# Ledger of designs, part 6: peptides against a protein of PDB entry 3T6J

Target 1, 375 residues: chain A of PDB entry 3T6J
Amino acid sequence: PIVESYIGFIESYRDPFGSRGEFEGFVAVVNKAMSAKFERLVASAEQLLKELPWPPTFEKDKFLTPDFTSLDVLTFAGSGIPAGINIPNYDDLRQTEGFKNVSLGNVLAVAYATQREKLTFLEEDDKDLYILWKGPSFDVQVGLHELLGHGSGKLFVQDEKGAFNFDQETVINPETGEQIQSWYRSGETWDSKFSTIASSYEECRAESVGLYLCLHPQVLEIFGFEGADAEDVIYVNWLNMVRAGLLALEFYTPEAFNWRQAHMQARFVILRVLLEAGEGLVTITPTTGSDGRPDARVRLDRSKIRSVGKPALERFLRRLQVLKSTGDVAGGRALYEGYATVTDAPPECFLTLRDTVLLRKESRKLIVQPNTRLE
Target 2, 372 residues: chain A of PDB entry 3T6J as posed
Amino acid sequence: PIVESYIGFIESYRDPFGSRGEFEGFVAVVNKAMSAKFERLVASAEQLLKELPWPPTFEKDKFLTPDFTSLDVLTFAGSGIPAGINIPNYDDLRQTEGFKNVSLGNVLAVAYREKLTFLEEDDKDLYILWKGPSFDVQVGLHALLGHGSGKLFVQDEKGAFNFDQETVINPETGEQIQSWYRSGETWDSKFSTIASSYEECRAESVGLYLCLHPQVLEIFGFEGADAEDVIYVNWLNMVRAGLLALEFYTPEAFNWRQAHMQARFVILRVLLEAGEGLVTITPTTGSDGRPDARVRLDRSKIRSVGKPALERFLRRLQVLKSTGDVAGGRALYEGYATVTDAPPECFLTLRDTVLLRKESRKLIVQPNTRLE

## One batch from the design tools (peptide; aimed at target 1 I85 R267 R364)

Design b1_p9_2_s4 (made by RFdiffusion4, then SolubleMPNN; from b1_p9_2, 6 letters changed)
Fold by OpenDDE base, seed 4:
Structure b1_p9_2_s4 (fold): chain B 375 residues (1-375), chain A 9 residues (1-9)
Amino acid sequence: as target 1 above (375 residues)
Amino acid sequence: GGSVFFDPD
């Protein structure tokens, strides 16, 4: 088999300042069959990048065809096993030299092991659909998240010689209508500037790209979904995200006013954005379980995903990108921390919901090292 | 970065 290995101080999610990498390593086998979908996604990447809600001036100057491979992990050394990876983690290198994407296919397959009786916070009518499409929808989400999420956008830079990588006279900030007023100076990076919010902010951007672009028929077609199946995949992908936003509360520490997991914080932010959109798009209802103790239900109105959800996410995603590109830390922090704030304010009462989430927490699945054989 | 998914179910 084709073996890939990955090792080093790579991911900085466990560093509160997003700078110090955790030692990580894996050995994996290429899954040729599953890689085919991602190859098709790569073939469409240049076109799909244009569907993102920012001007081309905020996108990479030159499209660099990335590699995208589906991998079956044999062993993974690290604190958490990702479903997908985009490397390198340096934005400057991503935009100038390119990047590689991987999907950890057998990690994704864990989603297929969901048991109906353990599935929390969903309406009964959604459970079977969720179980059916969680895996497939997550394949879509991960592919988009890595390739077009982490793989998109441009940082405006002034180099050590004073040269800009953008035309200061012609490039317009779509949020302000003005010329670009901030950028990254020599030696400044995404992580160094945005520090404590950098990892979660970037994950939020990537997750938002996934939700936004999964609505595109071409994306669904690439993954083999059409008609009613395509709509169900969309619905379950969005439903999974809003549910994840609720589940994310487990990873918030009220006493310290901080988050312990960047991706979960990101998912909570997205939930907040979609709740803010209103119009009955997302509803979280406290309930009483069969045991007489607190429970909750998340409902997503599928008929409002495109009409209400997409525009809300579009605006938010554009703001994320513009603030990232321009190195506007003050604006970015204000935006992101605003949505990441957890209070007990009505109507959501998130701190109360957190108690419910903790109460209903199921024992986590253990991902164990697999084996392989030649037949 | 890596997309980490937590599935408690």
Scores: peptide ipSAE 0.088, ipTM 0.824, DockQ to the pose 0.634
OpenDDE base, seeds 1, 2, 3, 5: peptide ipSAE 0.060, 0.061, 0.067, 0.057; ipTM 0.811, 0.810, 0.816, 0.810; seeds 2, 3 fail the geometry check

Design b1_p9_3 (made by RFdiffusion4)
Pose (drawn by RFdiffusion4):
Structure b1_p9_3 (pose): chain A 372 residues (1-112, 116-375), chain P 9 residues (1-9)
Amino acid sequence: as target 2 above (372 residues)
Amino acid sequence: HAGTYEPTF
């Protein structure tokens, strides 16, 4: 459509429980030139789902070209203006017919070297160079194969199923599936507090995982003297964001104030656990003399260590999502999402530095439409 | 679930 639109109580992020949605609405025009560079990603999108750490029976039954667009925003009502979105928010529809992927083009043109805190003098060079371009990749993957992948196991009214039970097996356990989503049950209705953050973490993780693929970069025109940098800046940005996320964590209430930021911290912790000197947090000192930190990500160890930690992580997340296992999901997540002062990081002590170097986001003014 | 992407700092 020339004009793209949508509205309702949709994103559930701001409900302390995680079910009720916050009202919004948007009207934006579809840009053509930048969209083809996405529709490409859609065309070859089919294969990639099978590259995911879980078997094809643990994935959605068919596939689709649901849609991927680049929208110049006219009116976005509500609290915020996301860079990209995958909707509608009803999962059942995501697997039965389809969904849609939205990359807002003109919001980007808004959001783009001393404020590059927690990096090194190198790095921030590659950061300034490849941040913008890599943003499109991470977004495309986050939206398309982030929430585009995965399958829900639901018990329909009768004792039957939406799938064949005897032929499905859990790779972690080896048994046959003993858990699932029953009638009326949904992602938010079960995982609740964690559902948003958990699902987002999965999406961003698949983002990095498939951001390691040569083909996707060929789609975005990255290879050779190119294919490096963008991947690096992407992962580096992910680990740095994992650091900045401490700001949005409330230690007193032992509570996270966001899904994305928390998820990013979780991915950071998983990478730190992979160890092997791949990632480091250093309690340095800024030129101003105050405290500071430097995030060190060894790029040569990306495929040899980090990737395994990823596909094992995604395998577990997805496995627990399909069967709808809350116990495992939480135990696996709230354990990763825990914030403490234990070394050799001391995140409780780091958080202060994160708050000192903290940033306040900008404001996006919007145009109106007068009727003549 | 409505998946969205938020830019980092």

Design b1_p9_3_s1 (made by RFdiffusion4, then SolubleMPNN; from b1_p9_3, 4 letters changed)
Fold by OpenDDE base, seed 5:
Structure b1_p9_3_s1 (fold): chain B 375 residues (1-375), chain A 9 residues (1-9)
Amino acid sequence: as target 1 above (375 residues)
Amino acid sequence: MTGTYELDF
């Protein structure tokens, strides 16, 4: 088998300022079959990048073909085991040197092991479909999230010599219609500027890219889905995201007005965006469980994903990217924190829903190192 | 530094 490993100070999720990396490492074996799918995704990446909702001027000038490998993890040392990885985490290096992607395939498989009777917050009619397609949809989402989420977008930079990596006279901000008025100066990074929101904001952008591009037939074809299966994968991917946004409330601490997990905060933000879109796209309904205690149901109207969801996500995702590219921290913070705010305001009453989420919380899953043997 | 996808659901 082909063995891959990495070790070092890599992810900064545990740093309140998003700057200091946590020491982590893994040893894994290459899953050749799944890697082949990701290789096809890489082969299409340059074209798929053009499908993202920002002008080419806000995308990388040159596409640097990355590696993308699916790995079965033998051991992972760190505070949390990811489903996917995109490194390096420095956007400047991603733009100039390239990047590498990894999908942790057997980690994804753990997420598939949800028992139907324990599956919370879904309509009964969605449960079987959700169970069937959760895994495949995760493969799609993770692939897009890493490769085209984290791997997309350009930062506007003025270097130490005063030169810009964009044409100040011709590049137009698609949100304002004006020339670019802000950028990263020498020594400024994504993390240094956006600090406390950098991690969650970037995860939100990457998740949004996944949802947005999973609607593209070419993406689904790469992963081997066609016809009704493709539509079901799309539906379950979006359904999973809105459900995750509700589940995310577990990771909010009301007393501190703080989020404890960047990805979950990101998923909540996406939920808020899709709720704001209205038109019956997403509905969260408080209910009473069979035990007589509070429960809830999340509904996603699949017929409105393209007509209502996609445009809403498109606008939001474009704003995320534009604010990121221009280094507009004030605008970015205002946008992101606005959607990340958790109150008990009607109609959603998110703090009340949080109580329901906590009430229905499952025991934390334990991931145990697997054994290997010769066949 | 944000380069991972985590699942907790």
Scores: peptide ipSAE 0.059, ipTM 0.798, DockQ to the pose 0.719
OpenDDE base, seeds 1, 2, 3, 4: peptide ipSAE 0.049, 0.041, 0.056, 0.064; ipTM 0.801, 0.750, 0.800, 0.784; seed 4 fails the geometry check

Design b1_p9_3_s2 (made by RFdiffusion4, then SolubleMPNN; from b1_p9_3, 6 letters changed)
Fold by OpenDDE base, seed 4:
Formats: structure tokens, sequence, C-alpha cells
Structure b1_p9_3_s2 (fold): chain B 375 residues (1-375), chain A 9 residues (1-9)
């Protein structure tokens, strides 16, 4: 078997300022069969990058073919087990040297085991479809999230010699219509500059890329889905995200006005964006459970994903990227924290919904590390 | 950066 591993101070999610890495490590075996899908995705990456909603000037100047593999994890040492990984965590290196993506296949497989009777916050009519396509939709989302999410976009930089990696005279900010007015100075990084919002902001961008690009027929084809199956995968992927945005409220601490999990915060932000789009795309309805206690239902109108959801996500995603590229911390913070605020204001009453989420919270599952042996 | 965390299975 092909064995992969990594170890070191890698992820900064546990640092309040997003800068200090947590010591982490894994040992895994390459799953060759599952890796084939991701290899096809890599082969289409250069083309798919052009489908992202920002000008080429905001994308990496040179496409560097990354590696992408599916891994069956034998051991994982860290505070949490991700579904996917993009490394290194240095944007300058990603732009100039390249990057590697991995999907933790057997971790994803654990997520496939869903009991219908325990599936919260979905309409009954959606449950069977959700159970059927949850796994496949996760494969699509993780692949896009890593490769074309974390693997996309350019940071505008002025180096130590004063040289810019972009043409100041010709590059236009698509949001303002003006020339670029801010950038990263020598020594500044994404994490150092955006600090407390950096991790969640980037995860939100990557998740948004996944939702946006999963609408592309070529993407679904790469993963082996066509026709009605492709549409179902799309629907379930979007449905899963809006549901996750509701579930995310568990990880908000009202007393401290903070989030305890970056990915969940990101998913809540996406939910807010899609709710703001209106037109009946997403609806969260408080209900009463069979036990007589508060419950809720999330509804996503499948027919409005492309007509309402996609344009809303396009605008939001472009704005995220532009603010990231230009190092506009003030604008980025205003945008992101605006969507990340949790109040009890009507019509959503998110703090009330949080109480419902907590009431319906399930026991945490344990992931047990496997063993392997020579025969 | 690590990708999506799934906390409910």
Amino acid sequence: as target 1 above (375 residues)
Amino acid sequence: MTGTYFLDY
C-alpha cells in the first residue's frame, strides 16, 4: 500500500488570532479507486477555475497542477478530524509552488451512516433523498472545497523590493470599479491580516465555491452523475448546507458573542446569504415535535437554486474573493461579521432557533481509529 | 487548511 503522512504545527483553528498552528499528524493509506475521481477533477481544474465569479486578474497567474488523493486514515492526532485537507497553509507557497489536496475517505464514510428517524430539521419528503445522496454529495463538496475553494484566488502582494504581483494601472476592482487600493505588504499573510475571522472566512469561501461549482454539469459528470441523479446530488448538497447552517447555532455562544467552530460559523453565514436572497429559496419554519416540544424544518426550493441561489452566491463569493485579494480587512470584517451575527430579530429569530437546535441535539458520535496488518 | 468538518453523522 501507498502510505502518506504529515505532522507538525499545521492548522490554526484553535488560535483566537488564527496564526499559531496546532500540532497535528496523521498516517493514512491511499485509496486508489476513490482517488481516480479526484484525478479527473484535477484534470479539469484549470478550466473550472475560469468558472469562478471573479476576473482572471484575481485568480492565480499560473496554474500549478496539484495532487489530489483519497486517504483511508489509520491514525489522526489532533483536536478534530477533517473531511478534507489542503496544504500548505501559506498562500504565497500555494501561488508559487503549488499545493496538495486530500479527501479523508473513511472519515466521509462514517458520515454516510444516517438513521432516518434521527434526521432532524428536514421535511419528511426530503429524508429518503437526503440519506441516499448525502455521501455522494459530500464527495463532490469536499473535492470542490479543497481543490477549487482553498486552491483558488490570488492575493495581491507588494514584495520587499516594492514590486507588485499585479498591474496597478490596469487591474480593476470589480466591486468598486476603481483601481486596486489595498494589498498585502511584505510579511503580511492571510491569517496575520484577517486574524480572528481568517479561518472561518476562508472556510466560508471554500464552501461557497463548492456550492457554486457543483451546479456545473462537468463537475457532476466527473463524479459519475448525470441526468436526474446529478440534479438530486445538487439538491442534497445545497440542502445539506442550509441544514448545516441551522445546526451551526449549537456552536454559537450568546454570552460571549462568539463562535466555537470555524466551519459551522461559515455554514451559518452561507445560510444567511441564501435567506437574504429571498424569493422562497430557503425557509426555516418553527414547528412542534411529536413530543410537544419545539422543532424546526428547513425547506429548500429546488427550482430556485439556479435562478435565485446561484446569483446570490455568485455576488457573495465574488465579494469574499475581492476583499481577500485586496487585503481589505475592514471591508471583509464588515461583510463577514455582518452575516455571522446572531440575534433574535424577526423573522428568523435565530436565538430562539438556537434553543430548538440545542433541544434537538443528538449525542456526539465517536470515531474509532482502525487497525491494519500484514497477512 | 482543513476542509469541511462533519459533526453529525
Scores: peptide ipSAE 0.094, ipTM 0.798, DockQ to the pose 0.578
OpenDDE base, seeds 1, 2, 3, 5: peptide ipSAE 0.075, 0.074, 0.088, 0.061; ipTM 0.788, 0.776, 0.798, 0.777; seed 3 fails the geometry check

Design b1_p9_3_s3 (made by RFdiffusion4, then SolubleMPNN; from b1_p9_3, 6 letters changed)
Fold by OpenDDE base, seed 4:
Structure b1_p9_3_s3 (fold): chain B 375 residues (1-375), chain A 9 residues (1-9)
Amino acid sequence: as target 1 above (375 residues)
Amino acid sequence: MTLTFELDF
């Protein structure tokens, strides 16, 4: 078997300022069969990058073919086990040297285990479809999130010699219509500059890329979905995200006005964006459970994903990227924290919904690490 | 950077 591993101070999610890495390591075996679809995605990556909603000037100057593999994890040492990884966590290296993506296949398999009777916040009519396509939709989302999410976009940089990696005279900010007015100086990084919002902001961008690009027929074809199956995968992927945005409220601490999990914060932000789009795309309805206690239902109008959802996500995603590329911390923070704010204001009453989420919370799953042996 | 799931049970 092909064995892969990594170890070191890698992920900064646990640092309040997003800069200091947590010591982490894994040992895994390459799953060749599961890697095939990701290899096909890599083969289409250069084309798919052009489908992202920002000008080529905001994308990497040179496409560097990354590696993408599916891994069966034998051991993982860290505070949490991810479903996918994009490394290194340095944008400059990603732009100039390349990157690697992995899907933790057996971790995803654990996440696929869903009991219908415990599936909260969905309409009954959606539950069977959700259970059927949750796994496949996760494969699509992970692939897009890592490869075309974390693997996309350019940071505008002025180096130590004063040279720019972009043409100041010709590059236009698509949001303002003006020339570029801000950038990263020598020694500044994404994490150092955006600090407390950096991790969640980037995860939000990557998740948004996944939702946006999963609408592309070529993407679904790569994963083996066509026709009605493809549409169901799209629907379930989007449905999962809006549901996740509601579930995310568990990880908000009202007393401290902060989030305890970067990915969940990101998913809440996406929910807010899609709610703002209006037109009946997403609806969260408070209900009463069979036990007589508060409950809720999330509804996503399938017919409005492309007509309402996609344009809203396009605008939001473009704005995320432009603010990231230009190092506009003030603008980025205003945008992101605006959507990440949790109040009890009508009509959503998110703090009340949080109480419902907490009431319906299930026991935490335990992931047991496997063993392997020579025969 | 990673994608993590703490969503379902």
Scores: peptide ipSAE 0.115, ipTM 0.823, DockQ to the pose 0.471
OpenDDE base, seeds 1, 2, 3, 5: peptide ipSAE 0.074, 0.101, 0.117, 0.073; ipTM 0.805, 0.806, 0.824, 0.807; seeds 1, 2, 3, 5 fail the geometry check

Design b1_p9_3_s4 (made by RFdiffusion4, then SolubleMPNN; from b1_p9_3, 6 letters changed)
Fold by OpenDDE base, seed 1:
Structure b1_p9_3_s4 (fold): chain B 375 residues (1-375), chain A 9 residues (1-9)
Amino acid sequence: as target 1 above (375 residues)
Amino acid sequence: MTGTFVLDF
């Protein structure tokens, strides 16, 4: 088998300031079949990047073809095992040298093991579709998240010599209609500027890219979905995200007004964006379970994904990117923390919903032993 | 960066 590994200070999610990496390591075996699917996505990446809702001036100047590999993890050492990875985490290196993507395939498989009777917060009519398409939709989401999420966008930089990596006279901020007024100075990085929100903000951007681009027919074709299957994959991917946004409340600590997991915070933010879009796109309804205790249901109107959801996500995603590119920490923080705020204000009453989420919480799944077989 | 945290229960 082809073996891949990494080890070192890689991810900064455990650092409140998003700067110091946690020591991590894994050993994995390449899943050749799944890797081939991701390579097809890579082959389309340059074209798909043009579909993102920002001007080319906010995208990388040069497309650097990355590797994308699906891995079956044999051993992982760290605080948590991811579903996908994009490295390096240094934007300058990503822009000049390139990057690598991996999907941890057998980690994804663990997430799919939820039994129907234990599947919380979904309408009964959605459960079978969700079970059927959760796995495939996750493959799509992870691929897009890593490759076109983390792999996209440009930082506007003034180097140590005073030179800019963008034309100050011609590049226009699509949100303001004005010339670029802020950028990263020499020595400033994404993490150093955005600090406490950097990791979660970037995850939110990447997740949003996944949702946005999964609507593109070419993406579904790459993964082998057409017709009704493609539409179901889209629906389940979006449904999973809004459900995840609700589940995310588990990872919020009201007493400290903080989030304990960057991806979950990101998913909550996306949920808030889609709720704000209104028009019946997303509905969270408190209910009473058969046990007489609080429950909830998340409903996503399939017919409004493209008409309501996509435009809302487009606007939000563009704002995320523009603020990131320009190093506008004040604007970025205001935007992101605004959506990340958890209160008990109606109509959502998120703190009350959090209690429901905690009440319905199931035992955490653990990866005990990977099962790898030679063909 | 670590991609999607899939442990969505």
Scores: peptide ipSAE 0.035, ipTM 0.759, DockQ to the pose 0.611
OpenDDE base, seeds 2, 3, 4, 5: peptide ipSAE 0.030, 0.035, 0.033, 0.033; ipTM 0.738, 0.749, 0.756, 0.753; seeds 2, 3 fail the geometry check

Design b1_p9_4 (made by RFdiffusion4)
Pose (drawn by RFdiffusion4):
Structure b1_p9_4 (pose): chain A 372 residues (1-112, 116-375), chain P 9 residues (1-9)
Amino acid sequence: as target 2 above (372 residues)
Amino acid sequence: SAGTYEFTS
């Protein structure tokens, strides 16, 4: 459509429980030139799903070209303006017929070297160079194969299923599936507090995982003297964001104030656990004399260590999502999402520095439409 | 569930 639109109570992020949605609406025009660069990603999107750490039976039954667009926003009502979105928010539809992927083009043109805190003098160079371009990649993957992948196991009214039970097996356990989503049950209705942050974490993780693929970079025109940097800046940005996320964590209430930031911190912790000097947090000192920190990500160890930690992580997340296992999901997540002062990081002590170097986001003014 | 992506700092 020339004009793309949508509205309703949709994103569930701000409900303390995680079910009730917050009202919003948007009207934006579809840009053509930048969209083809996405429709390409859609064309070859079919194969990639099978590259995911879980078997094809643990994925959605068919596939689709649901849609991927680049929208110049006219009116976006509500609390915020996301860079990209995958909707509608009803999972059943995501697997039965389809969904849509939206990359807002003109919001980007808005959001783009001393404020590059927690990096090094190198780094921020590659950051300034490849952040913008890599942003499209991470978004494309986050939206398309982030939430595009995965399958829900639901018990229909009768004792039957939406799948064949005897032929499905859990790779982690080896048994046959003992858990699932029953009638009326949904992602938010079960995982609740964690559902948003958990699902987002999975999407971003698949983002990095497939951001390691040569083909996707060929789609975005990255290879050779190119294919490096973008991937690096992407991962580096992910780990740095994992650091900045401490600001949005409330230690007193032992509570996270966001899904994305928390998810990013979790991915950071998983990478730190992979160890092997791949990632480091150093309690440095800024030129201003105050406290500070430097995030160190060894790029040569990306494929040898970090990737395994990823596909094992995605495999677990997805496995627990399909069977709808809350116990394992939480135990696996809230454990990773825990914030403490234990070394050799002391996140409780780091958080202060994160708050000192903290940033306040900008404001996006919007145009109106007068009727003549 | 809806999926969205946010800008990083």

Design b1_p9_4_s1 (made by RFdiffusion4, then SolubleMPNN; from b1_p9_4, 7 letters changed)
Fold by OpenDDE base, seed 3:
Parts: structure tokens; C-alpha cells; sequence
Structure b1_p9_4_s1 (fold): chain B 375 residues (1-375), chain A 9 residues (1-9)
């Protein structure tokens, strides 16, 4: 089998400022079958990048073909096990040198082992569909998230010599209609500028890319889904995201007004965006469980994903990218923290819902090192 | 920034 590994100070999720890497490492084997799907996605990446909701001037100047591999992890040493990885973690290097993507396939598989009776916050009519397609939809989401999420977008930079990597006279900010008024100076990075929100903000952007692009038929075809199956995969992917946004409340600490998990914060933000879209797209309804205690139901209207959800996500995603590209920390922070704020204001009453989420919390899954053998 | 997706716990 093909073996891959990495080790070192790589991920900065444990750094409040998103800068210092945690020492981690893994050993994995290549899943050839799943890797082939990701290779097809890579082959379409240049075209799919054009589908993202920002002008080409806000995208990388040159497409650099990345690697994408599905891995079955044998050993992972670190504080958390990811489902996917995009490295290096520096935008400048991604823009000029390229990047590599991996999906940890067997980690994803573990997440799929949910018993129907334990599945919380979904309508009964959605549970079977959710169970059936959660895995496949998550494969799609991870692929898009890594390759076209983290792998997309341009930072506007002025180098140490004063030269810009964009034409100041012709590039227009699509949100303001004006010329670009801010950028990254020499030595400034995404993390250094956006600091405490950088990690979660970027994850939110990447997750949004996944939701947005999974609507594209070509994406579903690459993963082997057609017709009704493709639509179900889309539905479950979006449903999973809005459910995750609710579940995310577990990772919010009201007393400290902070989030303890960047991806969960990102998912909550997306939930807020889709709720704001209105028109019955997403509904969270407090209920009473069979045990007489608080419960809740999340409903996503399938018929409104494209008509209501997509436009809302498009606008939001574009704003995320524009603010990122221009290094507009004030605007970016205002936008992101606005959606990341958790209050008990009606109609959602998120702090109250958090109590419900905590009440319905399942025991944390234990992941153990697998055994492998040659047959 | 990081390019890692953690699965739901």
C-alpha cells in the first residue's frame, strides 16, 4: 500500500491568535478508489473556481494544480482528528507554490455510525434519508471544502518594494463598486491581521464554498451521484450543515463569550445566515421530547435551497472573500462576529436552545487506532 | 490559518 505521513508544527487551532502550530503527526494509507474521485474533482477545479461568487480579480492569478488524496489513517497524534486537511496553511504559499489536500476517509466513516434512535433534532421524515446520505454528502463537502474552499481566493498584497499584485486602477470591489482601498502589507498575513477570528472565519468560508458548489451538477457527477440521488445528497449536505449549526452551541461558552471550536462556530454562523434568509428555508422549532424534557427540530425546505438558500449564501460568501482579500479586518470582524454572536433574543432564543442541545448531548465518541492487515 | 476540517464529535 501507499503510505503517507506528516509530522510537525502544523495546525494552529489551539492558538487563540491562530499563529502557533500544534505539534502533530499521522501515518495513513492511500484509499485508491476514493482518491480517484478527488482526482476528478481536481481535474475540474479550474472550471469550478470560476463558479465562485467573486470576480476573477479576487481569485488566484494562476491555477496551480494541487494534489488530493483520500487517506485511511492508521495513527494520528494530536489534540483532534480532522476529516480533511489542506496544507500549507499560508495563503501566500498557496497562491504561489500550490497546496495539497487530503481527506481522512476512515475518520469520516466513523462519523457516519449514528443510530437512528439517537439522531437528534431532525424530523422523523428526514432521519432515514440523513442516515443514508450523511456519509456520501460529507465526502462531497470535505472535498469541496478543502480543494475549492481553502484552495480559493486571492489576498491583495503590496510587497516590500511597493508593488501590488493587483491593478489598483482597474480592480473594483464588487461590494462597494469602488477601487480597492485596503490590502496586506509586507509581512502581514491572514492570521496576523484577523487574529482571533481568522481560523473560524476561514473555516466558515470553506464550508460555505462546499454548500454553494455542491449545487453544481458536475460536482455530484464526479462523486458518482445522478438524478434523485444527487438531489438527496445536496439536501442532506445542507441539512447536515444547519443541524451542525445547532449542535455547535455546545461549543459556545456564554460566560466567556467565546467559542471553543472553530468549525462549530463557523457552522453556527452559516446557520444564522440561512435563518436570516427567511422564507421558510430553515426552521428551528423547540419541542418536548418523549421524556417530557425540552427538545428541538430543525427543518430545511428542500424546495428553497436554490431559490432562497443559494442567493443568501452567495452574498455572504462573496462578502467573506472580499473582506479577506482586502484585509478589511474591521469589516470582516463586524460581519463575522455579528453572525457568531449568541444571545437569547427571539425568535431563536439560542441560549435557551443551547440548554436543549446540552441536554440532548451524546457521549463523546472514542476513536481508536485501527488494525490493518495484508490479505 | 489552518486547512483542517474536524468531524462532529
Amino acid sequence: as target 1 above (375 residues)
Amino acid sequence: MTGVVYFDP
Scores: peptide ipSAE 0.042, ipTM 0.773, DockQ to the pose 0.727
OpenDDE base, seeds 1, 2, 4, 5: peptide ipSAE 0.041, 0.039, 0.037, 0.039; ipTM 0.764, 0.750, 0.766, 0.772; seeds 1, 4, 5 fail the geometry check

Design b1_p9_4_s2 (made by RFdiffusion4, then SolubleMPNN; from b1_p9_4, 6 letters changed)
Fold by OpenDDE base, seed 1:
Structure b1_p9_4_s2 (fold): chain B 375 residues (1-375), chain A 9 residues (1-9)
Amino acid sequence: as target 1 above (375 residues)
Amino acid sequence: MTGTVFFDP
């Protein structure tokens, strides 16, 4: 088998300021079959990057073909096992040297292994479809998230010599219609500027890219889905995201007004964006469970994903990227923290919903080393 | 720099 591993201070999710990496490591075996799908995605990456809702001037100047591999993890040391990884985590290196993506395939399998009877917050008519397509939709989402999410976008920089990596006279901010008015100075980084929101903000951008691009027929074709299957994968991917946004409330601490998980915060933000879009796209309905205790249902109107959801996500995603590119911390923080705010204001009453989420919380799944043998 | 990972606990 082909073995891959890494070790070191890599991910900074446990640093409140998003800068200091946690020591972690893994040993994994390459899944050749799934890796081939991701390689096809890589082959289309340059074209798919052009589908993102920002001008080419906000994208990397030179496309660098990354690696993308699906891995079956044998052992992982760290505070949590990811489903996908994009490294290095340094934007300058990503832009000049390239990057690598991995999908931890057997971790994904654990993540979506849920019994129908225990599946919370979905309408009954969605459960079977959700169970059928959650796995495949996750593969799509992870691929897009890592490769085209984290692997996209440009930071506007003035280097130590005073040179800009963009044309100040011709590059236009698509949100303002004006020339670029802010950028990263020498020594400034994404994490140093955006600090406490940097990790979650970036995850939100990456997740949004996944949802946005999964609507593209070429993406679904790469993963082997066509016709009704492709549409179901899209639907379930979006449904999973809005459900995840609700589940995310578990990771919010009201007393401290803080989030304990960057990806879940990101998913909540996306939920808020899609709720704001209105028009019946997403509905969260408090209910009463069979046990007489609070419950809830999330409904996503399939027919409004493209007409309502996509435009809303497009606008939001563009704003995320523009603010990131220009180093506009004030604007970025205002935008992101606005959507990340959890109150009990109607109609959503998110703090009340949080109580419901906690009430329906299942025991955390244990991930153990698989049995491995030579064939 | 911030870690870039997909995570679903």
Scores: peptide ipSAE 0.037, ipTM 0.771, DockQ to the pose 0.507
OpenDDE base, seeds 2, 3, 4, 5: peptide ipSAE 0.035, 0.036, 0.034, 0.038; ipTM 0.754, 0.778, 0.781, 0.773; seeds 2, 3, 5 fail the geometry check

